Peptides against a protein of PDB entry 4CIC. Designs and how they scored, part 20

Target 1, 148 residues: chain A of PDB entry 4CIC
Amino acid sequence: KVSTKGHYGVQAMFDLAQHFGEGPVSLKSIAERQGLSEPYLEQLIAVLRKAGLVKSVRGAQGGYILAREPRDIKVGDIIRVLEGPIAPVESVSQDDPEHSLKFDFSVTKSVWEKVKKSIEEVLDSITLADMLKDAEEAQMAQGYMYYI
Target 2, 147 residues: chain B of PDB entry 4CIC
Amino acid sequence: KVSTKGHYGVQAMFDLAQHFGEGPVSLKSIAERQGLSEPYLEQLIAVLRKAGLVKSVRGAQGGYILAREPRDIKVGDIIRVLEGPIAPVESVSQDDPEHSLKFDFSVTKSVWEKVKKSIEEVLDSITLADMLKDAEEAQMAQGYMYY

## One batch from the design tools (peptide; aimed at target 1 K1, target 2 K1)

Design b2_p14_2_s1 (made by RFdiffusion4, then SolubleMPNN; from b2_p14_2, 6 letters changed)
Fold by OpenDDE base, seed 1:
Structure b2_p14_2_s1 (fold): chain B 148 residues (1-148), chain C 147 residues (1-147), chain A 14 residues (1-14)
Amino acid sequence: as target 1 above (148 residues)
Amino acid sequence: as target 2 above (147 residues)
Amino acid sequence: IDENYIELGSDEPI
């Protein structure tokens, strides 16, 4: 599962993608549009900035921008920055070295590794640009539904 | 992430698969082999039994067996029984009705739905029989490395 | 830090 941190981080990054090329966006405006607390968003943005996915712009119209184009930011990149490596299962503490548990752990581990790989492949296949396109298509589809 | 419950549930079901056809296995023996507490395993087995994945056998050699052959039990079936529907994200409370949030929520939701579908496809593609085969292949590979 | 890791099951870590 993706944490609340990962979920809201993707939302915040998507908001910045929607405003890409329009200049810096204030944290307040992102928080208002995405239904996030501004203090929580500050923490997310600090991590994303440190990872080089977001830039801070100073000045009277200061705020945040994407550090790269939306097409150059994968959802997987955002998740890895916020949550670390996609772990399908928490590390079962390997601490009991003695017993026959090693082999059964290997087969069950392989299942979770397959799940991990599948999640990584999906999240690395989706860019912020793909999300923007999906949003535009959904908005057009809604527009057509109001004219019928 | 799969919960500890899902993880240990798959381990317990895999242990029962390894002993399939040998008769009933005691919870104590499963707990010992899988490094699980017996009380925790009792709770897992109760859920799995209620879902019809495990059967209880009564008698002096009583215990548990798989209710179906290992080939007829998917990992996804075990996870759905123990954890419910695979949710990639907890339900962000849809309670804030304000219109602008709905659209952004829809696109981000679609990402998580793709992740969900991917997880479901993987877990529904793996049976306990596939896990048994993988275990046998791994054991053979280890045996060949010692010769 | 609400480490609400969305584990597939909401079982609180004991």
Scores: peptide ipSAE 0.027, ipTM 0.781, DockQ to the pose 0.146
OpenDDE base, seeds 2, 3, 4, 5: peptide ipSAE 0.028, 0.030, 0.028, 0.026; ipTM 0.787, 0.784, 0.785, 0.789; seeds 2, 3, 4, 5 fail the geometry check

Design b2_p14_2_s2 (made by RFdiffusion4, then SolubleMPNN; from b2_p14_2, 8 letters changed)
Fold by OpenDDE base, seed 3:
Structure b2_p14_2_s2 (fold): chain B 148 residues (1-148), chain C 147 residues (1-147), chain A 14 residues (1-14)
Amino acid sequence: as target 1 above (148 residues)
Amino acid sequence: as target 2 above (147 residues)
Amino acid sequence: IDQDYLLLGSDEDI
């Protein structure tokens, strides 16, 4: 599963992709469009900026822009920045010796590694440009349904 | 991700698969081999039994067995029984109106649906019989490294 | 009853 952090991070990055080339977007406007709290979005944007996926623009028309073109940002890149490595199973913290998975059965680990690889392949196959294209296609399809 | 419940459930089912055809296995013996608490395992086994993946055998040599052959139980079946539908994103509970994802952007949802489908395909492609085979191959490989 | 849904997150932020 992707955390709420990863989900909202992808939404915020997608919002920035939709406005790519139009200039800087305010956090307020992103928060309003994506249904996010501004304080939560500030935290996400800070992490994304530090990772070099987003740039801040200063001034009266200041805000944020994508640091790269939408085609050069994978969903997997966003998730790794916000959540770290894709882990299919929560590692039971080693600190509780009674619950220490002593027998990491290599076979069960292999199952989860296969799941991890599959998730990574999917997320690394989708760019923000792909998402933009999908959104345009969906909007066209909705437009056609209202005119028929 | 798979929860601890799903992870331990697969381990417990795999333990039962390793003993398939040898008769009933006690919860205590499964718990000891898999590093699980007996009370936790009892909860898992109760769910798995209710779903018809495990059978209880009564008597002095009582315990649990797989209800089906290892080849007829997918990892995906175990996960669906224990965790329900594979959900790639937590549905933010509709109950907090301030955090209601009002704009479920159809596009972001589509990304997570693709992830879900990929996970399902992987988990539905692996049976307990496949896991048994992988374990045997790994044991043989380790045996050859020590000689 | 923490339905710890499969967060792809690293162990650090618990």
Scores: peptide ipSAE 0.031, ipTM 0.798, DockQ to the pose 0.288; fails the geometry check
OpenDDE base, seeds 1, 2, 4, 5: peptide ipSAE 0.030, 0.031, 0.031, 0.031; ipTM 0.792, 0.801, 0.800, 0.801; seeds 1, 2, 4, 5 fail the geometry check

Design b2_p14_2_s3 (made by RFdiffusion4, then SolubleMPNN; from b2_p14_2, 8 letters changed)
Fold by OpenDDE base, seed 2:
Structure b2_p14_2_s3 (fold): chain B 148 residues (1-148), chain C 147 residues (1-147), chain A 14 residues (1-14)
Amino acid sequence: as target 1 above (148 residues)
Amino acid sequence: as target 2 above (147 residues)
Amino acid sequence: IDQDYLTLGSDESI
């Protein structure tokens, strides 16, 4: 599962992708568009900035921009920055060496590793550019429905 | 993510699968083998029983058995019973009609739906019988390393 | 830092 942090992080990054090339976007404007609290968004953007996915622009028209083109940012990159490695299961204390040695634990672990891999493959297959394209297609489809 | 409840539920169901055909297994024995607290396992098994994945056998050799063959129980079935529908994201109040109307929300939702579908496909592709087979193969591989 | 990992089912804040 993606945390609320991951979810909102992807929303914020997608908002920045929609404005890519238009210059810096204020946190306030992102928060308003995405329905996020500004303080929460500040925390998210700080992490994303530290990871080099977002750049801060200072000045009268200051704000944030994507540090890379939308095609060069995977959803998986955003999630890994915000949540760390994709873990399909809450780490039950896998550090209990007694549980690690149980054969049954290895088989269940393999199930979760398969789930992890599938999530990673999906999230690494989707870029912010893909999301922009999907958005454009959906807007066009809505536009055509109003003309009928 | 699978909760601790889902994780331990799959472990308990796998333990029952390993003993399938041997008769009823006590909760105590499952708890000992899987390293679970017996009270916690009682809660899990109650849910699994109510869902019809496990049967209770009463008597001197009473306990629990799988209600179906291991091949007829998917990991996805166990997870859905214990955790409900696989949700890739916490339902942020999607019931806020203002968020539902935002185009951006629909695109992000589609990402999570793809993740959900992928998780469901994986979990529905793995049966308790597949897990038993993987266990047997791993035991054989360990056995061959000692020769 | 309570990493609110989205657990699938358990609301149980332990």
Scores: peptide ipSAE 0.020, ipTM 0.777, DockQ to the pose 0.132
OpenDDE base, seeds 1, 3, 4, 5: peptide ipSAE 0.020, 0.022, 0.021, 0.020; ipTM 0.774, 0.779, 0.782, 0.782; seeds 1, 3, 4, 5 fail the geometry check

Design b2_p14_2_s4 (made by RFdiffusion4, then SolubleMPNN; from b2_p14_2, 6 letters changed)
Fold by OpenDDE base, seed 1:
Structure b2_p14_2_s4 (fold): chain B 148 residues (1-148), chain C 147 residues (1-147), chain A 14 residues (1-14)
Amino acid sequence: as target 1 above (148 residues)
Amino acid sequence: as target 2 above (147 residues)
Amino acid sequence: IDEDMILLGSDEPI
């Protein structure tokens, strides 16, 4: 599962992609458009910035920009930065040493590894540029539905 | 993510698949082989039984069996029974109405739908029979490394 | 008798 953090991180990165080339975007404006709290967005942006996916611009028209073009940022890159490695199974908390998954049979692991690989392939196949294109196509499709 | 419940459910179902055709398997024996608590396994088996994936056999040699052949049980069927529909995103708890994902932009939703579909395709492509075959191949490969 | 239960005897599953 993608966490709320990953979900909102992708939304925030997509907002920055929509404004790519228009200059720096304020956290306030992203928060307003994406329905996020500004403090929560600050935490997300701090992580994304440390990972080199976004840049901070200082000044009167300061804010944030994508550090790379939308085509050069995969959804998988955003998720890995915010959530770490894609884990298809919740890590059984190491806290019960008696219920340590010692018998994680190689076969059941293989199932979860296949799931992991499949998720990675999907998320690594989608760029922010692909998402921009999908948004434009969706807007055009909605525009056509109002003219019929 | 697959929960611990889904993970252990697949392990328990795989244990039953390994013993398919040998008769009923006691919960105790499954618990011992899979490193599960018997009470936890009872809860899992109760759900799997209600969903028609396992049958209970009563008697001195009673226990549980798969309700269908291993080839007719997908990993996806087990997961859907134990966890419900595969959700790629954690449902944002409805508890904060202000942070309701109202702005689940169709585009971000589409990403998660693609992930969901991919997970479903994988889990629905793997049967308990495929897992049995993989286990046999792994045992043979280990046997060949000792020769 | 739940249709999904096989009876092999009077005893409960072990």
Scores: peptide ipSAE 0.021, ipTM 0.767, DockQ to the pose 0.019
OpenDDE base, seeds 2, 3, 4, 5: peptide ipSAE 0.022, 0.019, 0.016, 0.020; ipTM 0.770, 0.772, 0.767, 0.779; seeds 2, 3, 5 fail the geometry check

Design b2_p14_3 (made by RFdiffusion4)
Pose (drawn by RFdiffusion4):
Structure b2_p14_3 (pose): chain A 133 residues (1-84, 100-148), chain B 132 residues (1-84, 100-147), chain P 14 residues (1-14)
Amino acid sequence: KVSTKGHYGVQAMFDLAQHFGEGPVSLKSIAERQGLSEPYLEQLIAVLRKAGLVKSVRGAQGGYILAREPRDIKVGDIIRVLEGSLKFDFSVTKSVWEKVKKSIEEVLDSITLADMLKDAEEAQMAQGYMYYI
Amino acid sequence: KVSTKGHYGVQAMFDLAQHFGEGPVSLKSIAERQGLSEPYLEQLIAVLRKAGLVKSVRGAQGGYILAREPRDIKVGDIIRVLEGSLKFDFSVTKSVWEKVKKSIEEVLDSITLADMLKDAEEAQMAQGYMYY
Amino acid sequence: SAPAVIEIVAPASP
């Protein structure tokens, strides 16, 4: 199960990545395109801003823009920002979960927002039918 | 975060794997060794039994034992047993989560209870210090 | 029917 925070955090950062070249966009526009609740997005952006992943701009087309290029933002970075009598007895079971954790970390660190932008272009494109191999 | 079910399901199955050659053990003994609540364990075992992963034995010193050898039970098998207008718009974000799901499935399908038994022996051993 | 075993992304600090 993916948490609301993780899903919306990545969605919002990806929407900003899709508008990075064009410039700042409003939070309202992000919420509209992504189907997110504006109050929740406001809170989410506040953390991502403090983390240096997004920045606000005061322009007419003010609003929010990525603070780092998409190629320099791993999905794992976004997730890391949003997340927060004695004896020893080794648990093999816990070691299995550590292996699950490591594999997730590996996948999320292997994907950047730039990679997601490239995938978005390839997957949702249109072309003459002869070119589908 | 790992669910209580996944953690206790794997713990209980591994305890049974550690006692597979010796024979049946009581549910109370599993709960004691693993620090589990007996009511929760009983409910858990009932599902595992229905799935053919564990079997009850009448015996006298009867109890429960694995229904398949440890080498034939993947951790992923245990997890799978315990788990249960319109338009199209592709979500690249969801595709990321599908990749995460695939990698977890791969890790859990690559580990059997036999692998866990081997790891348990190697990690919790004692030996002359010169062999470290 | 029952929930998933694994939940991702962990809670934030309170």

Design b2_p14_3_s1 (made by RFdiffusion4, then SolubleMPNN; from b2_p14_3, 13 letters changed)
Fold by OpenDDE base, seed 1:
Formats: C-alpha cells, structure tokens, sequence
Structure b2_p14_3_s1 (fold): chain B 148 residues (1-148), chain C 147 residues (1-147), chain A 14 residues (1-14)
C-alpha cells in the first residue's frame, strides 16, 4: 500500500514533470495545483531533493525542477525515496528465535514476495514521461467528447 | 500492503489447508503451530467463518475445517474477507468537492489502479493448494540437501 | 459502496 505521503509525492513529482523545461516552479504553485498544503509539500520536496530527484533553483524566479528528465524517473523511484523499500506486509519481526515455525513462514513469505515483486515491476514500468503521455491522451479524449 | 490481520489470516488458513481431510483442527493447535495468540485467532476465524471460508465442527473432537477444498480458496479471497477490497493507496477522501484537481488526480489514480490490479492478479493466482504444493516442494528440497 | 482502502498503519518510526 502506498501511503498518503507516497501518493502526494507522486502528484508533486508529476506536477514538476508537466512543467519540465519551463523553468523553476514555486512550491506555492505546486501546492495550489495539487491541492496540497504548502508546509506538507515542503517536507515532501525536502526528501525528494535530498534523494536527488528534485533540484532547487535560487533567485527571484526560483523554485524547484526535476533533477532528471521525466523519462528517467520511475514511479518506483519516487515511492522508494518516500516510503522506503516496497514491503507487501509489515515485517512481523518475530524476534522469538526459539519457535522455529520456519517452514510455514517460508511459504507465506513467498506469497508476499510475489506481491512485492509485482508491485515493484508495475511501479518501475511507469515513468513520469509515461504519466505525461497518459495525461495528454486523456485530455485529447476529453476534448473530443466535448466537440461531438 | 497486507496488514498483520491479513498475514495471520493466510497463515491460519494455510494451517487448515495442511490438515484438510484429517478432520477438525482445534484453534489451540493452530495457534501453537502458527505462533498466534488463541484469542487473536478466534477473531480471525470468526470473520473467516462468517465469510464461509471456514466451518466449525461441534463435538468432543470438534474444531475448524476449510469450508472448501484448498484449490477452491484463493489467497485473494482470504485477503478480501479480512481486509476488504485490495487498495494500493489510502483513499484520501478528498471530501473537498470544490478543488476539482480532477485531471492530475486521474493520472495518478491510474497508477494506483495498475498497482491494485497487479496485486489482485497475484493474490487471485495463488490458491491454498498452490501453497501446499510449494511447501511440499520446499520440504523435499531441504530433504535432498541433507542427503 | 465505500471502497475500503486497506489502511496500513503508518509504521511509527522508532
């Protein structure tokens, strides 16, 4: 499950992708367009910047930009930065070493590992460029529905 | 992410699958074998029973059994019963109808829908019978490493 | 129908 943090982080990164090549975007403008609180967005952007996904541009027309092209940023990269490793289950740290319920634990673990792998494959298959393309296609489809 | 409830629910159902055809299994014995508290297992089994995945057998040798064959129970069925619909993201119920950030919301939503579908496909592709087979294969592989 | 989204409790970082 992606937390609210991961969800809003992807939204903020997608907003920066939509403005990629147009110059720095202010946090205020991202917050307004994404329906986020500016303080919450500051926290997200700080993490994303530290991870090298976002750059800060200083000056009168300063703000934030993607640190890489949209095609070079996977959704999985954003989620891993914000949430850490994709875990399908909470690690029940069974710190109890004595009860070697090891084997049944292994089979159930394999189910969760399959789920993890599947989530990773999906999130690593989607770039911000793919999201931009999907947005453009959806906008065109809506535009055609209004002209018919 | 599957909660502890979903995780332990799958473990309990897998234990019942391992004993399928042997008769009713006591909650105590499941709890002992799965490292679960009996009261916690009672809550899980109550939900699973209400959903028709487990049957209660009454009597001196009473307990619980799978309500269906292991091949007829998907991991996805267990998770949906315990956790509800598989959701990749918390619904931010943006109850704020006015800020129609609809379009960007649509694209991000599509990402999460793809993740949801992927999780559902995986969990619906695995039955308790598949888990039993995987357990047997793993046990054989360990046995062959000792010889 | 309330799409009950599976709330993972936020792991309170220790």
Amino acid sequence: as target 1 above (148 residues)
Amino acid sequence: as target 2 above (147 residues)
Amino acid sequence: GSDEILFLPEDSAP
Scores: peptide ipSAE 0.025, ipTM 0.785, DockQ to the pose 0.270
OpenDDE base, seeds 2, 3, 4, 5: peptide ipSAE 0.032, 0.029, 0.030, 0.030; ipTM 0.796, 0.790, 0.794, 0.793; seeds 2, 3, 4, 5 fail the geometry check

Design b2_p14_3_s2 (made by RFdiffusion4, then SolubleMPNN; from b2_p14_3, 12 letters changed)
Fold by OpenDDE base, seed 4:
Structure b2_p14_3_s2 (fold): chain B 148 residues (1-148), chain C 147 residues (1-147), chain A 14 residues (1-14)
Amino acid sequence: as target 1 above (148 residues)
Amino acid sequence: as target 2 above (147 residues)
Amino acid sequence: SSEEILFLPEDSAP
């Protein structure tokens, strides 16, 4: 599962990508367009900024911008920043040390490692630039459907 | 993430696969080998049984068996039974109808659909028989490192 | 259609 945090983080980053080169975007405007609560978006943006994916611009027309070009930001980079390493399985909280059955079933672990690798490959193959292109293509396709 | 439920469900099914053809296995013995609480395992087995992946055998030597051969059970089948449809993103609970952000961002959805497809392909490519084979190969490799 | 979601573990840092 990409958490709600990862999902909304990708949405917020995609919004910033759509406005890339237009100058700083306010959190309020991102929140309104993406339908996020502004306080929740502030938390996401704080993490993304700390990771160097987003920059804050100060001033009367201040806000946020992508710290890199959309082509230089993978979806996998966003997810890793927000959620940490892409892990296919929840770490069973070792909170019961008595039932810490360290049956490190190498075989079951290998299944999850294969899943992990597959997710990483997909997410690392998609940039914000790819998402922008897909959005443009979808808008063109919709435009054509309204003209038919 | 595969939930703890999915993870332990695959472990329990793998244990049953290792004993396939040997007769019914008690929940207690599975719990002991896999390091699961028996009550937790009972819940997992109940779901797996209802889905037709496991059969209950009654009697003095009663217990559980795989309902199908290990080759006929995919890891994806186990996960779908325990967790439901493999989805890459949490359904934002539509519980806040006011913030039901119907921005069906087709583009972000397409990213998650690609991830979903990739996960499904992997999990549907692995059977319990494949896992048994991998376990045998790993045991042989360990045996050769000790000699 | 319950869109089932893949949950990522919280890093229980040791």
Scores: peptide ipSAE 0.035, ipTM 0.801, DockQ to the pose 0.284; fails the geometry check
OpenDDE base, seeds 1, 2, 3, 5: peptide ipSAE 0.030, 0.031, 0.034, 0.030; ipTM 0.792, 0.799, 0.797, 0.798; seeds 1, 2, 3, 5 fail the geometry check

Design b2_p14_3_s3 (made by RFdiffusion4, then SolubleMPNN; from b2_p14_3, 10 letters changed)
Fold by OpenDDE base, seed 3:
Order: sequence, then structure tokens, then C-alpha cells
Structure b2_p14_3_s3 (fold): chain B 148 residues (1-148), chain C 147 residues (1-147), chain A 14 residues (1-14)
Amino acid sequence: as target 1 above (148 residues)
Amino acid sequence: as target 2 above (147 residues)
Amino acid sequence: GSEEIIELPEDAAP
């Protein structure tokens, strides 16, 4: 599962990709388009900015831009920044030392590593540019459905 | 991500696979081998039994057995029984209608559907028999490292 | 249909 944080982070980054080259986008406008609370988006953008995926532009027309071209940002990069490493299994909280999964079940670990690798391969195969292309194709398809 | 429930469910099912053909295994013995609490394992086994993946055997040598051969049980079958459908994103609880993800972001949905499909393909490609084979190969490899 | 969503477990940080 991508967390709500990862999901909204990808949406916010995709919104910035759609406006790439048009100049800075305000947090308010992103929040409105993405159905996000502005305070929540501020937290996401702060993390994304610190990771160098987003730049802040100051001024009357200030806001945020992608720090790199959409083709140079993978979905996997966004997820790793927001959620950390893609973990296939919930870490049992270490707080109870007696219930630490001491059993190095190498076989079950291998299953989850295969799942992890598969998720990483998918997320690293999709760029914001790929998402832009998919959106354009979907809009064209909808446009054709309204004309039929 | 597979939940702790899914993780432990796969471990418990794998333990039953390792003892397949040897007769019923007690919950206590599974719990001890898998490092699980017996009450937690009882809950997991109840779900797995209801789904027809596990059978209960009554008697002095009672316990649990796999309901099917290890080759006929996919990891994906276990996960679907314990967790339901493999979903790639957390559902934002529908309880706040204002924050319902109304935006049919078809593009972001497509990303998560690709992730879902990839997870399903992996988990459906692995049977308990494959896991048994991997365990045997790992034991053989360890045996050769001691020589 | 309730889209059942798979929760990714948090890695127990060491």
C-alpha cells in the first residue's frame, strides 16, 4: 500500500508536472485542484522541497515548480522521499522484545523481497512524463467520446 | 505491503506445509515454531479454516492440516483470505465526505492498479510447494557451508 | 464495491 501521504504526494507532483514550464504554482491552487487541505500540502511540499524534487519561487507570482523535468522524476523517487524505502511487510514495532520476529524465516523474507522488487520496478518504470502522456491520451479519448 | 496478519498467516501456512502428510499439527507447536502468540494464531487459523485452506482434526492427536496440497495453495490465496483484495493504496476513510478523494485522477489510479497487478502476479506465482523447495535448497546450501 | 486497500507495513526502524 502506498500511504495517503504517498498518494497525495504523487498527485501534488503530477499537478506541478502539468504546469511545468508555465511558471510557479501556488499551494492554494494545487490544494484546490487536488482536493487537499492547504496545511497538509504545505507539509508534503516541505518534504519534497528538502529532497530537491520541488523548488520554491519567491515573489508576487511565487509558488512551487518541479526542480527537474518530469522525465527525470520517477514515481518511485516521490514515494521514497515521502515514505522511505518501499517495505513489502509491516514492521512489527520493535517495542516488545519478546515478540521480535527472531525467526529469520529466510523463505518468507524471500517472498516479501520479491514483492518489494516488483513494486520498485513498477514505480521506477513510471515517470511524471509518462503520467502526463497518459493524461493527454485519456483526455483525447474523452474528447472523442463527447464527439461521438 | 502485506500486513502483519498476512505475514504471520503465510508463516503459519508454511509451517503446515512443512508438516503436510505427517498428520495434524497442534496450534501450540505452530505458535512455538513461528514465534506467534497462541491466541493470535487461533484467530488466523479460524479465518484460514473458514476459507477452506486449513482443516481441523479432532482427537488426542488433533490439530490442523492443510486442506489442499501445498502446490494448490498460492501465497496470493492466503493473502486474499486474510487481508482481502490486494489494494495498492490506503483507503482514505470515507467517514469525512469533504475529504473524499472525489478527484477521479484516472492517471494516479492507473499507477496504483499497475502496482496492484504486479503484487498479485508475484504472490500468485508462488505456491507453498515453491516455498518448501526454496527451504530445502536453503538447508542444503547451509549444510554445504558447514562442510 | 469497497475497494479493499492493502496497507503497507511500516519498517520497524532499528
Scores: peptide ipSAE 0.022, ipTM 0.786, DockQ to the pose 0.242; fails the geometry check
OpenDDE base, seeds 1, 2, 4, 5: peptide ipSAE 0.019, 0.019, 0.018, 0.017; ipTM 0.779, 0.784, 0.782, 0.781; seeds 1, 2, 4, 5 fail the geometry check

Design b2_p14_3_s4 (made by RFdiffusion4, then SolubleMPNN; from b2_p14_3, 11 letters changed)
Fold by OpenDDE base, seed 2:
Structure b2_p14_3_s4 (fold): chain B 148 residues (1-148), chain C 147 residues (1-147), chain A 14 residues (1-14)
Amino acid sequence: as target 1 above (148 residues)
Amino acid sequence: as target 2 above (147 residues)
Amino acid sequence: GADEILTLPEDAAP
């Protein structure tokens, strides 16, 4: 389960991807479309901006834009910025002295490393451009279901 | 990230797998070997027993055993018992009326469903028997580094 | 950290 922070961060970045090339979008408009509180979205956007995934535009029609093309932003990049590196299971401190505990620890650790690697591979295989394409395909499929 | 509960549950089940066929092990001995508090282990074992993954043996040499062979217990089975089903991201109630919110929600949901499926596939591909084999191989590799 | 990605969002209580 992605944290609420990761989930809403991907939603906000996807909203910016849908408007990519149309100019800057206001935080208020993103918050309304994504069902987010504006103060919460401000915190997310501040982190994403500091990481160089989002740019702020100043002026009367100011707001935010993606800093890169949607194809150059992976879901994994968004999650790493918001959640930090998918930390390997915090190694309970290596200092437990008995040799058996270290061994059992190594085998269980390898299971969680396999899970981590699998999550990273999935999240790094999906771009905002892939999400835009999936959105267009789903809209077309719904449109066809109304005509049949 | 597996919760602490899932992590320690897999450790306790792996300890029972290492002693499979040797008879019942005491909660105290598992707690000492795995660095767990006995009261915390009692709670984990109670859930695992209710799910039919562990059996209690009564008597002077009583304790706990695996209810099945190590090859018939997946890591995914242990996690599902302790954490519940990896709930699909709770669909925020379908009742939000505006068509656009439903659509954006569907695409982001599909990303998390792909992640969930990948986690389930990994956890269901690893048995306690696979973990025992990995343990034996690591012990042999350490033994060969000392000679 | 890695633990938060596998932490199921707590059911937002209604």
Scores: peptide ipSAE 0.031, ipTM 0.784, DockQ to the pose 0.146; fails the geometry check
OpenDDE base, seeds 1, 3, 4, 5: peptide ipSAE 0.026, 0.027, 0.025, 0.026; ipTM 0.777, 0.779, 0.783, 0.785; seeds 1, 3, 4, 5 fail the geometry check

Design b2_p14_4 (made by RFdiffusion4)
Pose (drawn by RFdiffusion4):
Structure b2_p14_4 (pose): chain A 133 residues (1-84, 100-148), chain B 132 residues (1-84, 100-147), chain P 14 residues (1-14)
Amino acid sequence: KVSTKGHYGVQAMFDLAQHFGEGPVSLKSIAERQGLSEPYLEQLIAVLRKAGLVKSVRGAQGGYILAREPRDIKVGDIIRVLEGSLKFDFSVTKSVWEKVKKSIEEVLDSITLADMLKDAEEAQMAQGYMYYI
Amino acid sequence: KVSTKGHYGVQAMFDLAQHFGEGPVSLKSIAERQGLSEPYLEQLIAVLRKAGLVKSVRGAQGGYILAREPRDIKVGDIIRVLEGSLKFDFSVTKSVWEKVKKSIEEVLDSITLADMLKDAEEAQMAQGYMYY
Amino acid sequence: VSLDVLTIVPLSVS
């Protein structure tokens, strides 16, 4: 199961990546395009801003933009920002879960917002029918 | 975060794998060795039994044993047993989570209870210090 | 051993 925070954090950062070249966009516009609750988004952006992943601008077309280029933002970076008598007995079971954790970390560090932008272009495109191989 | 069910399901199955050659063990003994609640374990075993992963034996010193050899039980098998207008708009974000799901499935399908038994032996051993 | 953004069992895209 994917947490609300993770899903909405990545969705909002991806929406900003899709508008990076065009410039700042309002939070309201992000919420509208992504189907997110504005209060929740406001709180989410506040953390991403403190983390240096997004920045606010004061323009007419003020609003929010990515603070780093999409190629320099791994999905794992976003997730890392949002997340927060004695004896030793080794647990093989726990070691399995460590392996699961490592594999997830590997996948999320292998994908950047730029990679997501490239995938978005390829997957939601249109073309003459003869070109589908 | 790993659910209580996944953690205790795998712990219990691994305890049974550690006792597979010796024979049946009681649920109380599993709960004691693994630090588990007996009521929760009983409910857990019931599902594992229905799925053919464990079997009860009447015996006298009877109890529960694995229903398949450890080498034929993937950790992923255990997890799968315990788990249970309109328009299209592709979500690249959801595709990321699909990749995460695939990698987890791959890790859990690559490890059997036999692999865990081998790892348990290697990691919790003792030997002359010169062999480290 | 966990990530705060994921809960494992059950596996889900959602």

Design b2_p14_4_s1 (made by RFdiffusion4, then SolubleMPNN; from b2_p14_4, 7 letters changed)
Fold by OpenDDE base, seed 5:
Structure b2_p14_4_s1 (fold): chain B 148 residues (1-148), chain C 147 residues (1-147), chain A 14 residues (1-14)
Amino acid sequence: as target 1 above (148 residues)
Amino acid sequence: as target 2 above (147 residues)
Amino acid sequence: VGLGSIELVPLSVD
């Protein structure tokens, strides 16, 4: 399960992608469009900025921009930055060495590793550019439904 | 992320699969082998039993058995019973209709739906019989490393 | 009876 942090992080990054090339976007504007609290968004943006996915622009029209083109940012990159490595299961503390030695533990671990890999493959297959394209296609489809 | 409930549920079901055909297994024995608390396992088994994945056997050698053959129980079935539908994201309450109308919401939702589908496909592709086979193969591989 | 949400939590690489 992607946390609320990952979910809203992807929404915020998608909002920045929609405005890519238009200049800096204010956190307030992103928060309003995405239905996020501004303080929560500030925390997300701080992490994303530190990871080099977002840039802060200073000045009267200051705000945030994507640090890379939408095609060069995978959903998986956003999730890894916000949440760390994709864990399919709450790491039962790997620190209990007694649990790791049980043969049954190795088999169940392999199931979760398969799930992890599958999630990573999906999230790494989707860029912000793909999301933009999907949005444009959906908007066009809705527009055609009102003209019929 | 599979919850602790899903994780331990799969472990408990796998333990029952390893003993399938040997008769009823006590919760105590499962708890000891899987490193689970017995009270927690009782709760899991109650849910699994209600869903028809596990049967309780009464008597002096009473306990639990799989209700179906290991090949007829998918990991996905266990997870759905214990946790409900596989949700890749905590459902931001679908009940806020205002969020659903935003175009951006539909695109992000589609990402999570793709993730959901991928997880479901993986978990539905793995049976308890597949897990048993993987365990046997791993045990054989370890045995060969010591010879 | 709250349907346990499968949370994908990032594996912290410590």
Scores: peptide ipSAE 0.039, ipTM 0.770, DockQ to the pose 0.130; fails the geometry check
OpenDDE base, seeds 1, 2, 3, 4: peptide ipSAE 0.037, 0.037, 0.039, 0.037; ipTM 0.764, 0.770, 0.772, 0.772; seeds 1, 2, 3, 4 fail the geometry check

